# Peptides against a protein of PDB entry 6J07, part 30

Target 1, 107 residues: chain A of PDB entry 6J07
Amino acid sequence: GQRGWFCGSVSQDLRQFWVAEGGTISDPRAADFLFSCDASHPDTLRIYQSLDYIEDNATVFHAYYLSAVANAKIKNSVALGHFILPPACLQKEIRRKIGSFIWEQDQ

## One batch from the design tools (peptide; made by RFdiffusion4, then SolubleMPNN)

Design b2_p13_6_s3 (from b2_p13_6, 8 letters changed)
Fold by OpenDDE base, seed 1:
Structure b2_p13_6_s3 (fold): chain B 107 residues (1-107), chain A 13 residues (1-13)
Amino acid sequence: as target 1 above (107 residues)
Amino acid sequence: SAEVAAQIARRRA
């Protein structure tokens, strides 16, 4: 589906882009995609603490994915998997193994 | 670690 939830850390511009591309905005439980720009934001922390996330039925993506899609020369060339936003407690180990996250490289 | 692997592999239906 194309239902998305957005953390308060995500700009209105990115939300508007989502809608312009055919997406809708919903609550976290109904959403197909969960977007955030801050793993430490209270909204995102509530997702990480939810039963859906604990039971591996939810994934949080960095909203920078939407910026990458908007700027891509070829649509569908942006891999969603590169934009998974893990809890802060896991990020250091991930960086050590695979390097800095894409959204950090372009900052 | 297993925890990192699980984080990368999980998807929302």
Scores: peptide ipSAE 0.043, ipTM 0.669, DockQ to the pose 0.141
Fold by OpenDDE base, seed 2:
Structure b2_p13_6_s3 (fold): chain B 107 residues (1-107), chain A 13 residues (1-13)
Amino acid sequence: as target 1 above (107 residues)
Amino acid sequence: SAEVAAQIARRRA
């Protein structure tokens, strides 16, 4: 199965979609997927400070990915890699180099 | 692939 952790910044609707699609919800240490809508949220900050993340063994994804999948005609057409959510301290430089994040474009 | 996605999300050493 697919185990997911959710930051408090993620809506209940997106969590429910995850479960409806066959996912389960777990703590971040057991989770395969880490979802957040806010890199500055305390829950997400704790992930960035964890040993797993520091050692590059974990990735945080923006939960907008789930919304994109829910609305997509073909689920596989949504690339998870486009939804990597880096720490806030890196985002400005990333935007300068590769442009705005996908979750910011539809706002 | 869900498996590939999981590997990207959580890369266990």
Scores: peptide ipSAE 0.099, ipTM 0.757, DockQ to the pose 0.391
Fold by OpenDDE base, seed 5:
Structure b2_p13_6_s3 (fold): chain B 107 residues (1-107), chain A 13 residues (1-13)
Amino acid sequence: as target 1 above (107 residues)
Amino acid sequence: SAEVAAQIARRRA
C-alpha cells in the first residue's frame, strides 16, 4: 500500500484524490510519501529537521504532483522526481540553475 | 513504477 503524510498546507481535495487512488494517510514516520505545498510551513519544517530527512532517508514532494497525476492521460507520464520540494533556503539557487519549478509554472 | 517512486520517496537504511 501507499502511505502518505500531508502538510497542513495541502488541500483536502488532493488528500481525497490520494485516498481515491488507493493511498492511505499516516504520520510522517510511517509514511512512504511526504507531501507539502509550502516548504516554509511549520509542518514541513519539522520534516526537514527530522532524523529521517537529515540522514537522507526521506524526501518531501510538492503536492502539485497529485494534481498533475489527476490530469494526466497516462499516469506513468508524470515523473515524481520533478516534484521534489527542497528547503526554502535552497530554492533560489536551484531556480538560477535549472529554472522555475513545475508547480510554479502552472500558477 | 510505483515501486521505484516509493524508493525515491523513502530510502531504506
Scores: peptide ipSAE 0.092, ipTM 0.749, DockQ to the pose 0.391
Fold by OpenDDE base, seed 4:
Structure b2_p13_6_s3 (fold): chain B 107 residues (1-107), chain A 13 residues (1-13)
Amino acid sequence: as target 1 above (107 residues)
Amino acid sequence: SAEVAAQIARRRA
């Protein structure tokens, strides 16, 4: 199954969508997907500090991905890779090279 | 849905 962890910054609506689509909600250690809306939220910071993340065995995604999927006009048109949520310390450099993040463009 | 299942790939070891 698809197990997801959600930062406290993620709305209940998006969590419910995840479950409605067949996902389950679990703790970070058991989760296959980690969702957050705030790289600076304490919950997310704990992920970034974890050994799993440091060793590149975990990726945090912006939960806006789920909203994009829900509103997609074409099936399989939303790329998960566009919603990688890096630590705040890296975001400025990324914006300079590839532009603003998708979730920032739509807010 | 098929859309979510197909698009979401596990990114955790």
Scores: peptide ipSAE 0.068, ipTM 0.715, DockQ to the pose 0.289

Design b2_p13_6_s4 (from b2_p13_6, 10 letters changed)
Fold by OpenDDE base, seed 2:
Structure b2_p13_6_s4 (fold): chain B 107 residues (1-107), chain A 13 residues (1-13)
Amino acid sequence: as target 1 above (107 residues)
Amino acid sequence: DAEIAAQIARARR
């Protein structure tokens, strides 16, 4: 199965959607996917400071991915790579190079 | 920037 960790910034609705789609909720170490809605939330900051993340063995995704999947006509049409949530210190430069993040659009 | 490229290149852990 798919194990997911959720930052406290993620709504219960999105967590419930994850479970409804067959996922389970776990601690960050056991999780296959790490979801957050806020790179500055203490929970997410602890992920960025973890050895797994520092050693490039972990990636944080914006939980808006789940909302996009829920609303998509074709689930596979939503690219997970567009929802990578980097530390706040990198976001300005990324926006300059690539453009606004998808979760910042249409809201 | 190598650090940014590394972040973007990772799709999963």
Scores: peptide ipSAE 0.054, ipTM 0.662, DockQ to the pose 0.076
Fold by OpenDDE base, seed 1:
Structure b2_p13_6_s4 (fold): chain B 107 residues (1-107), chain A 13 residues (1-13)
Amino acid sequence: as target 1 above (107 residues)
Amino acid sequence: DAEIAAQIARARR
C-alpha cells in the first residue's frame, strides 16, 4: 500500500503532499514507508532502536524525496534509493565513499 | 563495509 509514518522533523507541507498523492499516515509498525528529515530526532532514533529496524525489516527515507518528486519534470525519474537516511554514526563514512547526500547538496 | 552496504541495499517489506 501507500501508508507512511512521519518523524516530527518533517514539515506539514510534505505530509500534505503525501496525502494529496494518495498516501495515508500511520504508526511506524503499520507504515510501508518511514520518512524523516533528521537522523538525530528522537522520533527517528526510536525507529533505529526498534526490532524491525535492527532486523533489517525497516528503512528510513529522507522526506526530501517528496520534495524531489513534487519538483521533478518526470515523476518516476526520482529514485527512492538515493534518499535512504542512515543513522548519524554511519553518515561520515558514507560521505567519504560516495559523496554528500542528495538532500545536503542544495544547502 | 558490510554495514553500510546493508543500509543501502535493504528495503522495507
Scores: peptide ipSAE 0.054, ipTM 0.660, DockQ to the pose 0.113
Fold by OpenDDE base, seed 5:
Structure b2_p13_6_s4 (fold): chain B 107 residues (1-107), chain A 13 residues (1-13)
Amino acid sequence: as target 1 above (107 residues)
Amino acid sequence: DAEIAAQIARARR
């Protein structure tokens, strides 16, 4: 299926796009995809602290992925793996190794 | 760092 959970940091526009594209919105335990725009938001922090996440059974994606999909000229050209949103405690080190995140480059 | 590598490598739940 295409069930998504959304952090409170994600705009209603992106949520509406998800639904318009055939997705449904669910609680995080039932969701296939977890979307957030802020690794420090309380909703996202609760995900990082959950057993599913700790046991490597969950991944959080930056909701900017949905914007990229909406604006893509070629369908299926957007790589989901480029939009993994890690906990804030890891982001600085990741930037040092692989550079800035995609969602930061257009700011 | 193994933790960083795991975060980058994951693509889905």
Scores: peptide ipSAE 0.056, ipTM 0.664, DockQ to the pose 0.076
Fold by OpenDDE base, seed 4:
Structure b2_p13_6_s4 (fold): chain B 107 residues (1-107), chain A 13 residues (1-13)
Amino acid sequence: as target 1 above (107 residues)
Amino acid sequence: DAEIAAQIARARR
């Protein structure tokens, strides 16, 4: 199955959507997907400092991905790769090269 | 920046 970890910055609604779609919620070590809405949240920072993340065995995704999936007419039309949430120290340069993140475009 | 490239290249945990 699909196991997900959620930062405290993620709303209960998005967590419930994940479960409604067949996902389960787990701790970060057991999770297949890591979701956050805030790269500076202490929960997310702990992920970035973990050995799994440092060794490139973990990726954090912005939970707005779940909202996009919920609103999409075609379930698989939303690309997960567009929702990678990098550490704050990298975001400015990424915006310079690629543009604003999808979760920022509705703001 | 190599680290930025690595972040973008990953699409899964």
Scores: peptide ipSAE 0.057, ipTM 0.665, DockQ to the pose 0.075

Design b2_p13_7_s1 (from b2_p13_7, 4 letters changed)
Fold by OpenDDE base, seed 3:
Structure b2_p13_7_s1 (fold): chain B 107 residues (1-107), chain A 13 residues (1-13)
Amino acid sequence: as target 1 above (107 residues)
Amino acid sequence: SKREERIARLEAL
């Protein structure tokens, strides 16, 4: 399915793009895809604390992926796995190993 | 895995 949940940190433009591409918006328990722009946002933190996430049945993706979808050149050059948004406690170690996240490179 | 499945579905959008 194409049910998505969006953290409050995600712009209305990206939400509208999701819907325009055929997606629907639902609560996080019903959603197949979880999008956020901020691992520290309270909405996202609640996801990380959920049993679904703890049991590895949920994944949070950075909503910047939707921008990449809108730009075919970018989409084809970056694997979706690079858009996984991990909890803040893991991000420092990840940056050490593989460098800055793709959504941080233009900041 | 479930994650791999979700990734595949998302890439198919």
Scores: peptide ipSAE 0.165, ipTM 0.775, DockQ to the pose 0.579
Fold by OpenDDE base, seed 1:
Structure b2_p13_7_s1 (fold): chain B 107 residues (1-107), chain A 13 residues (1-13)
Amino acid sequence: as target 1 above (107 residues)
Amino acid sequence: SKREERIARLEAL
């Protein structure tokens, strides 16, 4: 299914968009997709500290993906892979290698 | 991978 968890950093508008597109909202353990707008938010930090995440069985995506989908003329033109939200400790190194994250560019 | 599968599923939404 399309079950999503949302960090408290994600607006109600984006949550509503998710539901409008056919998604459901669940707790992190039941969710298929995890969305956040802030890697430093306590909710997201708890995900990064979870065993599922440490064992690479979970992925956090930046909720800006939903905004990108909403604004895209063609939905499949937006690649979710570009919206992976890594822990803050890794972001500096990633920016050094490949540049700013897509959600930072469009802000 | 599991991640790739999740991405594909979400992009199909």
Scores: peptide ipSAE 0.167, ipTM 0.774, DockQ to the pose 0.496
Fold by OpenDDE base, seed 4:
Structure b2_p13_7_s1 (fold): chain B 107 residues (1-107), chain A 13 residues (1-13)
Amino acid sequence: as target 1 above (107 residues)
Amino acid sequence: SKREERIARLEAL
């Protein structure tokens, strides 16, 4: 099974979708996947400051990925790699190199 | 990498 942690910035609907797809919800230390909608949310900031993240053993994904999966005809056609949510301090540099994040493009 | 492994597992849902 897949264990996920969710920042408080993530809606209950997306959490419910995760569970409906067979996932479980756990604390960040036990979770295999970490989801957030806000890199500046205190919950997410605590992740970025954790030893697991600093040692590159954790990755935060934007929860919009789950919305994309829910709306896609073929779920496996959605590339999770495009939904990595980096710390706010790195986002400007990343945008410079690869353009706007996918969750920002519909705004 | 471990990140790539996580991505592959999640995309398999």
Scores: peptide ipSAE 0.167, ipTM 0.775, DockQ to the pose 0.506
Fold by OpenDDE base, seed 5:
Structure b2_p13_7_s1 (fold): chain B 107 residues (1-107), chain A 13 residues (1-13)
Amino acid sequence: as target 1 above (107 residues)
Amino acid sequence: SKREERIARLEAL
């Protein structure tokens, strides 16, 4: 069982999928995994400002990962590392180096 | 790393 937190930007369907896969939903302080669809959403911004995140004890993932898993014939074919959602202030530089994010490509 | 461990745990779901 894994504990997850969800930004308000994440749909109920993805939350339900998380639970169906054996996950639980918790507050961000107790969560093992943090999901968001919007780095600029107030909920996500609060995460980026938190001490846990600043101290590199937390990682925000784009919730599109869950959608990809739900639609994948093989779960391990989806690399979670590609779904790290960095703060907006870093995204431009990241795109310059490695290209557009996977959730932007599949939109 | 901690991040790698988190990734491994989540991908194991």
Scores: peptide ipSAE 0.167, ipTM 0.774, DockQ to the pose 0.542

Design b2_p13_7_s2 (from b2_p13_7, 8 letters changed)
Fold by OpenDDE base, seed 4:
Structure b2_p13_7_s2 (fold): chain B 107 residues (1-107), chain A 13 residues (1-13)
Amino acid sequence: as target 1 above (107 residues)
Amino acid sequence: SKRDELIERLESL
């Protein structure tokens, strides 16, 4: 399925792009894909605190992925895995090991 | 993993 949830930090334009590409918008519990532009947004924090997330049954992705797909020459050239949005408390360590996140590079 | 499954599903569309 292509059910997505969107944090309030995500623009309406990106939501509309998701729908235009065949996605549907649902609540976090029903959604397969969780999109956010801000790991510190209250909406996203609630996801990180949910049992589904804690049990590693949910993943939050940075919504910039959708922007990258929209502007990509080939949609399949954009790897969703590069857009995993971890909790803020983990980002510092991740940057230390891997470097800046892709959504930080293109801003 | 569930994450890998989701990634594959989305990128295969």
Scores: peptide ipSAE 0.201, ipTM 0.775, DockQ to the pose 0.441
Fold by OpenDDE base, seed 3:
Structure b2_p13_7_s2 (fold): chain B 107 residues (1-107), chain A 13 residues (1-13)
Amino acid sequence: as target 1 above (107 residues)
Amino acid sequence: SKRDELIERLESL
């Protein structure tokens, strides 16, 4: 299944793209994929505080992944693993080790 | 892992 949840920080365009590609939109508990554009958004913070996330049963991805897929000549060339959106408290250390996140490079 | 499975599924979308 392709059930997704979207933080309020995600544009309607990206939500529509998800649905156009065959996805459905659901609440966080039922969703397989969680998308956000802001780790500090209240919606996303609630995910990080959830039992599913704390128990490593959930992963938040940056919704920019969907934009990258939409624009890629080869869809399989976009690696979802590069779009994991960790809590803000971890991002500085991650940037130190691997550099800026993909969604930040064009900003 | 579940994460790996999800990544594989979404990348095949």
Scores: peptide ipSAE 0.209, ipTM 0.786, DockQ to the pose 0.512
Fold by OpenDDE base, seed 5:
Structure b2_p13_7_s2 (fold): chain B 107 residues (1-107), chain A 13 residues (1-13)
Amino acid sequence: as target 1 above (107 residues)
Amino acid sequence: SKRDELIERLESL
């Protein structure tokens, strides 16, 4: 089974999609997948401050990934790696080197 | 890496 945690910034619709696809919802300590729509949300900030994240044992993904999967013509055509959500303090430099994030492009 | 493993698992969703 796939255990996921969701920031309060994530809609109920995306949470329901996760469950419909066979996922379960857990606290961040038990979850393998962490979803957020806002790197500055207090829930997400607590993740970035956790020992699991600092020790590189956790990764936060933008929940827009789930929306992209739900709407994809080919189910495996969406690359999760493109949806890594870094802390806000790193995003400016990343945009400078790589460009806008996918979730920003599709808005 | 763990991240790569997670990506592989989740993309099978």
Scores: peptide ipSAE 0.211, ipTM 0.789, DockQ to the pose 0.528
Fold by OpenDDE base, seed 2:
Structure b2_p13_7_s2 (fold): chain B 107 residues (1-107), chain A 13 residues (1-13)
Amino acid sequence: as target 1 above (107 residues)
Amino acid sequence: SKRDELIERLESL
C-alpha cells in the first residue's frame, strides 16, 4: 500500500494531496513513506533516532516532492531519489559534494 | 534495495 507519515512541518495541503492521490496517513512505524519539510523539526529528529532509521530500514523524503508532482506536467519526470532528506548534520557536506538540494533551488 | 523499491512505487503516483 501507500501509507505515509508526515512531520508537523508539512502543510495540510500536501497531506490532502497525498490522500487525494490514494495514500493513507499512519504513524511512522507503520508508514512506508516518511515526509518532512524540516530535518531539524522534533518529529523528524525522532525518526532519525529510531532503530528503523539507524538500521537503514527507513528513509525520510522532503515533502516538496509532493508539490513537484502536483505541478508537473509529467508526474514520472519527478525523481523521488533527489528528495531524500538527510539529517541536518550531514547536509553541509552533501551540498559541498553535489550542490544544493532540489527543494532549495529556484523554481 | 528496499529504498529503491519504495522510490519506484512512489514515483508511480
Scores: peptide ipSAE 0.212, ipTM 0.789, DockQ to the pose 0.511

Design b2_p13_7_s3 (from b2_p13_7, 6 letters changed)
Fold by OpenDDE base, seed 1:
Structure b2_p13_7_s3 (fold): chain B 107 residues (1-107), chain A 13 residues (1-13)
Amino acid sequence: as target 1 above (107 residues)
Amino acid sequence: SKREELIAKLESL
């Protein structure tokens, strides 16, 4: 299914796009995809602190993914994996190893 | 650890 949860940091436009593309909006426990635009937002922090996330049964993605999909000319050209949103405490190290995040480059 | 898992996942892209 295409069940998504959205942090309060995600705009209504992106939420509406998700639904328009066939997605549904659910609570984080039932959701297949978790979207956020702010790793420090209380909603997102609760995800990072959850047992599901700690046990690697959940992944948070930056909602900019949806914007990238909306603007892409070729479907499936946008890799969801490039939009994994790590906890704030890990981002500096990740940037040092892999480079700046896509949402920081294009947004 | 979760840290290592995230790094490995991102590095594989």
Scores: peptide ipSAE 0.279, ipTM 0.839, DockQ to the pose 0.107
Fold by OpenDDE base, seed 3:
Structure b2_p13_7_s3 (fold): chain B 107 residues (1-107), chain A 13 residues (1-13)
Amino acid sequence: as target 1 above (107 residues)
Amino acid sequence: SKREELIAKLESL
């Protein structure tokens, strides 16, 4: 399915794109995909603190994924996995291991 | 741990 939850940090344009592509917007518990643009936003922090996330039943993705899809020549060329948004406290170590995040490279 | 899981997911890409 294509049910998505959006942090308040995500622009209305990206939300509208999601819906235009056939997605629906739901609460985080019902959502198949969780999108955020800010790991430190209170909405996202609540996700990270939730039992579903702690128990590895949820993944937060950076909403820049949607922008990448919108701009992609081939829709399937954008890998969702590259847009996993870890908690802020883990990002430094992750950057050390795998390099800068994709959304940071275009900033 | 969650830390290790996230790193593993990202490294597999």
Scores: peptide ipSAE 0.284, ipTM 0.840, DockQ to the pose 0.141
Fold by OpenDDE base, seed 5:
Structure b2_p13_7_s3 (fold): chain B 107 residues (1-107), chain A 13 residues (1-13)
Amino acid sequence: as target 1 above (107 residues)
Amino acid sequence: SKREELIAKLESL
């Protein structure tokens, strides 16, 4: 199934798209996917501090993934893995290794 | 560590 949790930083439009695509919205503990637009948002920080995340049972994705999917012309052409949203404290190092995040491009 | 795990995931893409 597609159970998703959304940080308060995510727009209602993206939430609506998720539901329109067959997803449901749930609390973080029940969610299969966690979406955020801000690694420093209090909602997202609580995820990073949770046991589920620390124990590698959760992954946070940037909600821009949903925008990319909505605008994609080819099904499955958008790789979810490219939208992993790391904690803010790790992002600088990650950018040095793999380059700027995809949601930071085209801006 | 979480840091190493995330880097590995992203580098594999």
Scores: peptide ipSAE 0.276, ipTM 0.838, DockQ to the pose 0.107
Fold by OpenDDE base, seed 2:
Structure b2_p13_7_s3 (fold): chain B 107 residues (1-107), chain A 13 residues (1-13)
Amino acid sequence: as target 1 above (107 residues)
Amino acid sequence: SKREELIAKLESL
């Protein structure tokens, strides 16, 4: 499906883009995709603390994915997997192993 | 663990 939840940290522009592309906005439990721009935002923290997330039934993505899609010249050239947004407490370790996150890189 | 799963997902890209 194309149901999305958005953290309060996500701009209205990105939300509008999601809807313009055929998506709908729902609560986290009903959403197929969870978007955030801030792993430390209270909205996102509640997701990380939820049973769905703890039991690996949910993934949080950085909303910059939507911006990348909007600006992409080639359809399907943006990989959603590159935009997994882990909890803040794990980010340093992940950066040591994988490198800087794509939304942190100069493009 | 969730931590290990997230790392594995990212490393597979």
Scores: peptide ipSAE 0.273, ipTM 0.837, DockQ to the pose 0.103

Design b2_p13_7_s4 (from b2_p13_7, 7 letters changed)
Fold by OpenDDE base, seed 5:
Structure b2_p13_7_s4 (fold): chain B 107 residues (1-107), chain A 13 residues (1-13)
Amino acid sequence: as target 1 above (107 residues)
Amino acid sequence: SKREELIKRLESL
């Protein structure tokens, strides 16, 4: 099973989809996957401040990944790596290097 | 740096 944590910025629908796909919801320390829709949300900021994240033992993903999977004809065609959600302070430089984030392109 | 690491992860896809 896959253990996930969800920021308060993530809708109940996406959480339900995660569970429907066989995932479970846990606290951040127990979770393997951390989902957020807002890098500036207090819940997400606490993740970025955690030792696990600082020591590169945790990664936050944009929850739009779940929407993409839900709507994909082939689920494995959606690359989770494209949905890494970095802290807001890093996003501008990342956009300069590799372009807009995938969740911004579909809006 | 953390920034370079994150960029590398995204570019590796």
Scores: peptide ipSAE 0.038, ipTM 0.657, DockQ to the pose 0.111
Fold by OpenDDE base, seed 1:
Structure b2_p13_7_s4 (fold): chain B 107 residues (1-107), chain A 13 residues (1-13)
Amino acid sequence: as target 1 above (107 residues)
Amino acid sequence: SKREELIKRLESL
């Protein structure tokens, strides 16, 4: 199964794409996949502050992954691992080491 | 890891 949660920062179009691809939408506790477009959005911040997240049992992905999949010639050519959305406090250091995030490059 | 498993499952969409 593919249960996903979506931050309020994610467009309805991307949510609809998720469902069209066979996914379902659920609350964060029931979801396996957590999508957001804004690490500073209150919805996403609540995830980062959750016990599941701080115990490293949850991962937030940037919803731009779904857009990339929708536009890719081959679906499996898009690596989800490159779309991990870390808390804002960590992003500066990550950019220093490996450069801008993919969603920042393609937006 | 849990994360790696989730990534593999999601990439099968």
Scores: peptide ipSAE 0.193, ipTM 0.779, DockQ to the pose 0.556
Fold by OpenDDE base, seed 4:
Structure b2_p13_7_s4 (fold): chain B 107 residues (1-107), chain A 13 residues (1-13)
Amino acid sequence: as target 1 above (107 residues)
Amino acid sequence: SKREELIKRLESL
């Protein structure tokens, strides 16, 4: 099983999908996967400010990944790496280099 | 890396 944490910005539907796929929901310190839909949400900001994140031991992913997986014919065709959700302060520079994020394209 | 390991684990679900 995989342990996930969810920001308050993530819908209950996506949380339920996670559980349906065999995941469990835990607090951020116990979780391996951290999901958020809003880099500016207070819950997510606390993650970015945590020692685990600062020391590069944690990664936040946009929860839209779960939606993409749910709608994909082949789940493995959706690359989680494309759904890394960086802090808001870094997003502008990232967009400059690689373009808009996937979750901004398919809303 | 830790991130790469996590990605592989999740994509293997």
Scores: peptide ipSAE 0.199, ipTM 0.781, DockQ to the pose 0.439
Fold by OpenDDE base, seed 3:
Structure b2_p13_7_s4 (fold): chain B 107 residues (1-107), chain A 13 residues (1-13)
Amino acid sequence: as target 1 above (107 residues)
Amino acid sequence: SKREELIKRLESL
């Protein structure tokens, strides 16, 4: 099974899609996958401050990946690694080197 | 690594 945690910034539609695809929803300590749409949301900030994250035992993914799963064109064109959601303090440098994040390109 | 494992599992969706 696939256990996921969702930041409050993630819509119910995406949560429902996760469940429809066979996933379950759990607290962040029990979850295998962590999803967020906002690195500055208090829920996500608590993840970044957690011991699991600090010890590199956790990864936060942008929930937009779930939308891409339902869109074959997007899914086949983007590596999953491009959906890693880093803390806000690192994002500016990443944008400088790689460009805008995939979830920002249509905004 | 655990991250690599998670990526592989997530890509199976």
Scores: peptide ipSAE 0.193, ipTM 0.780, DockQ to the pose 0.526

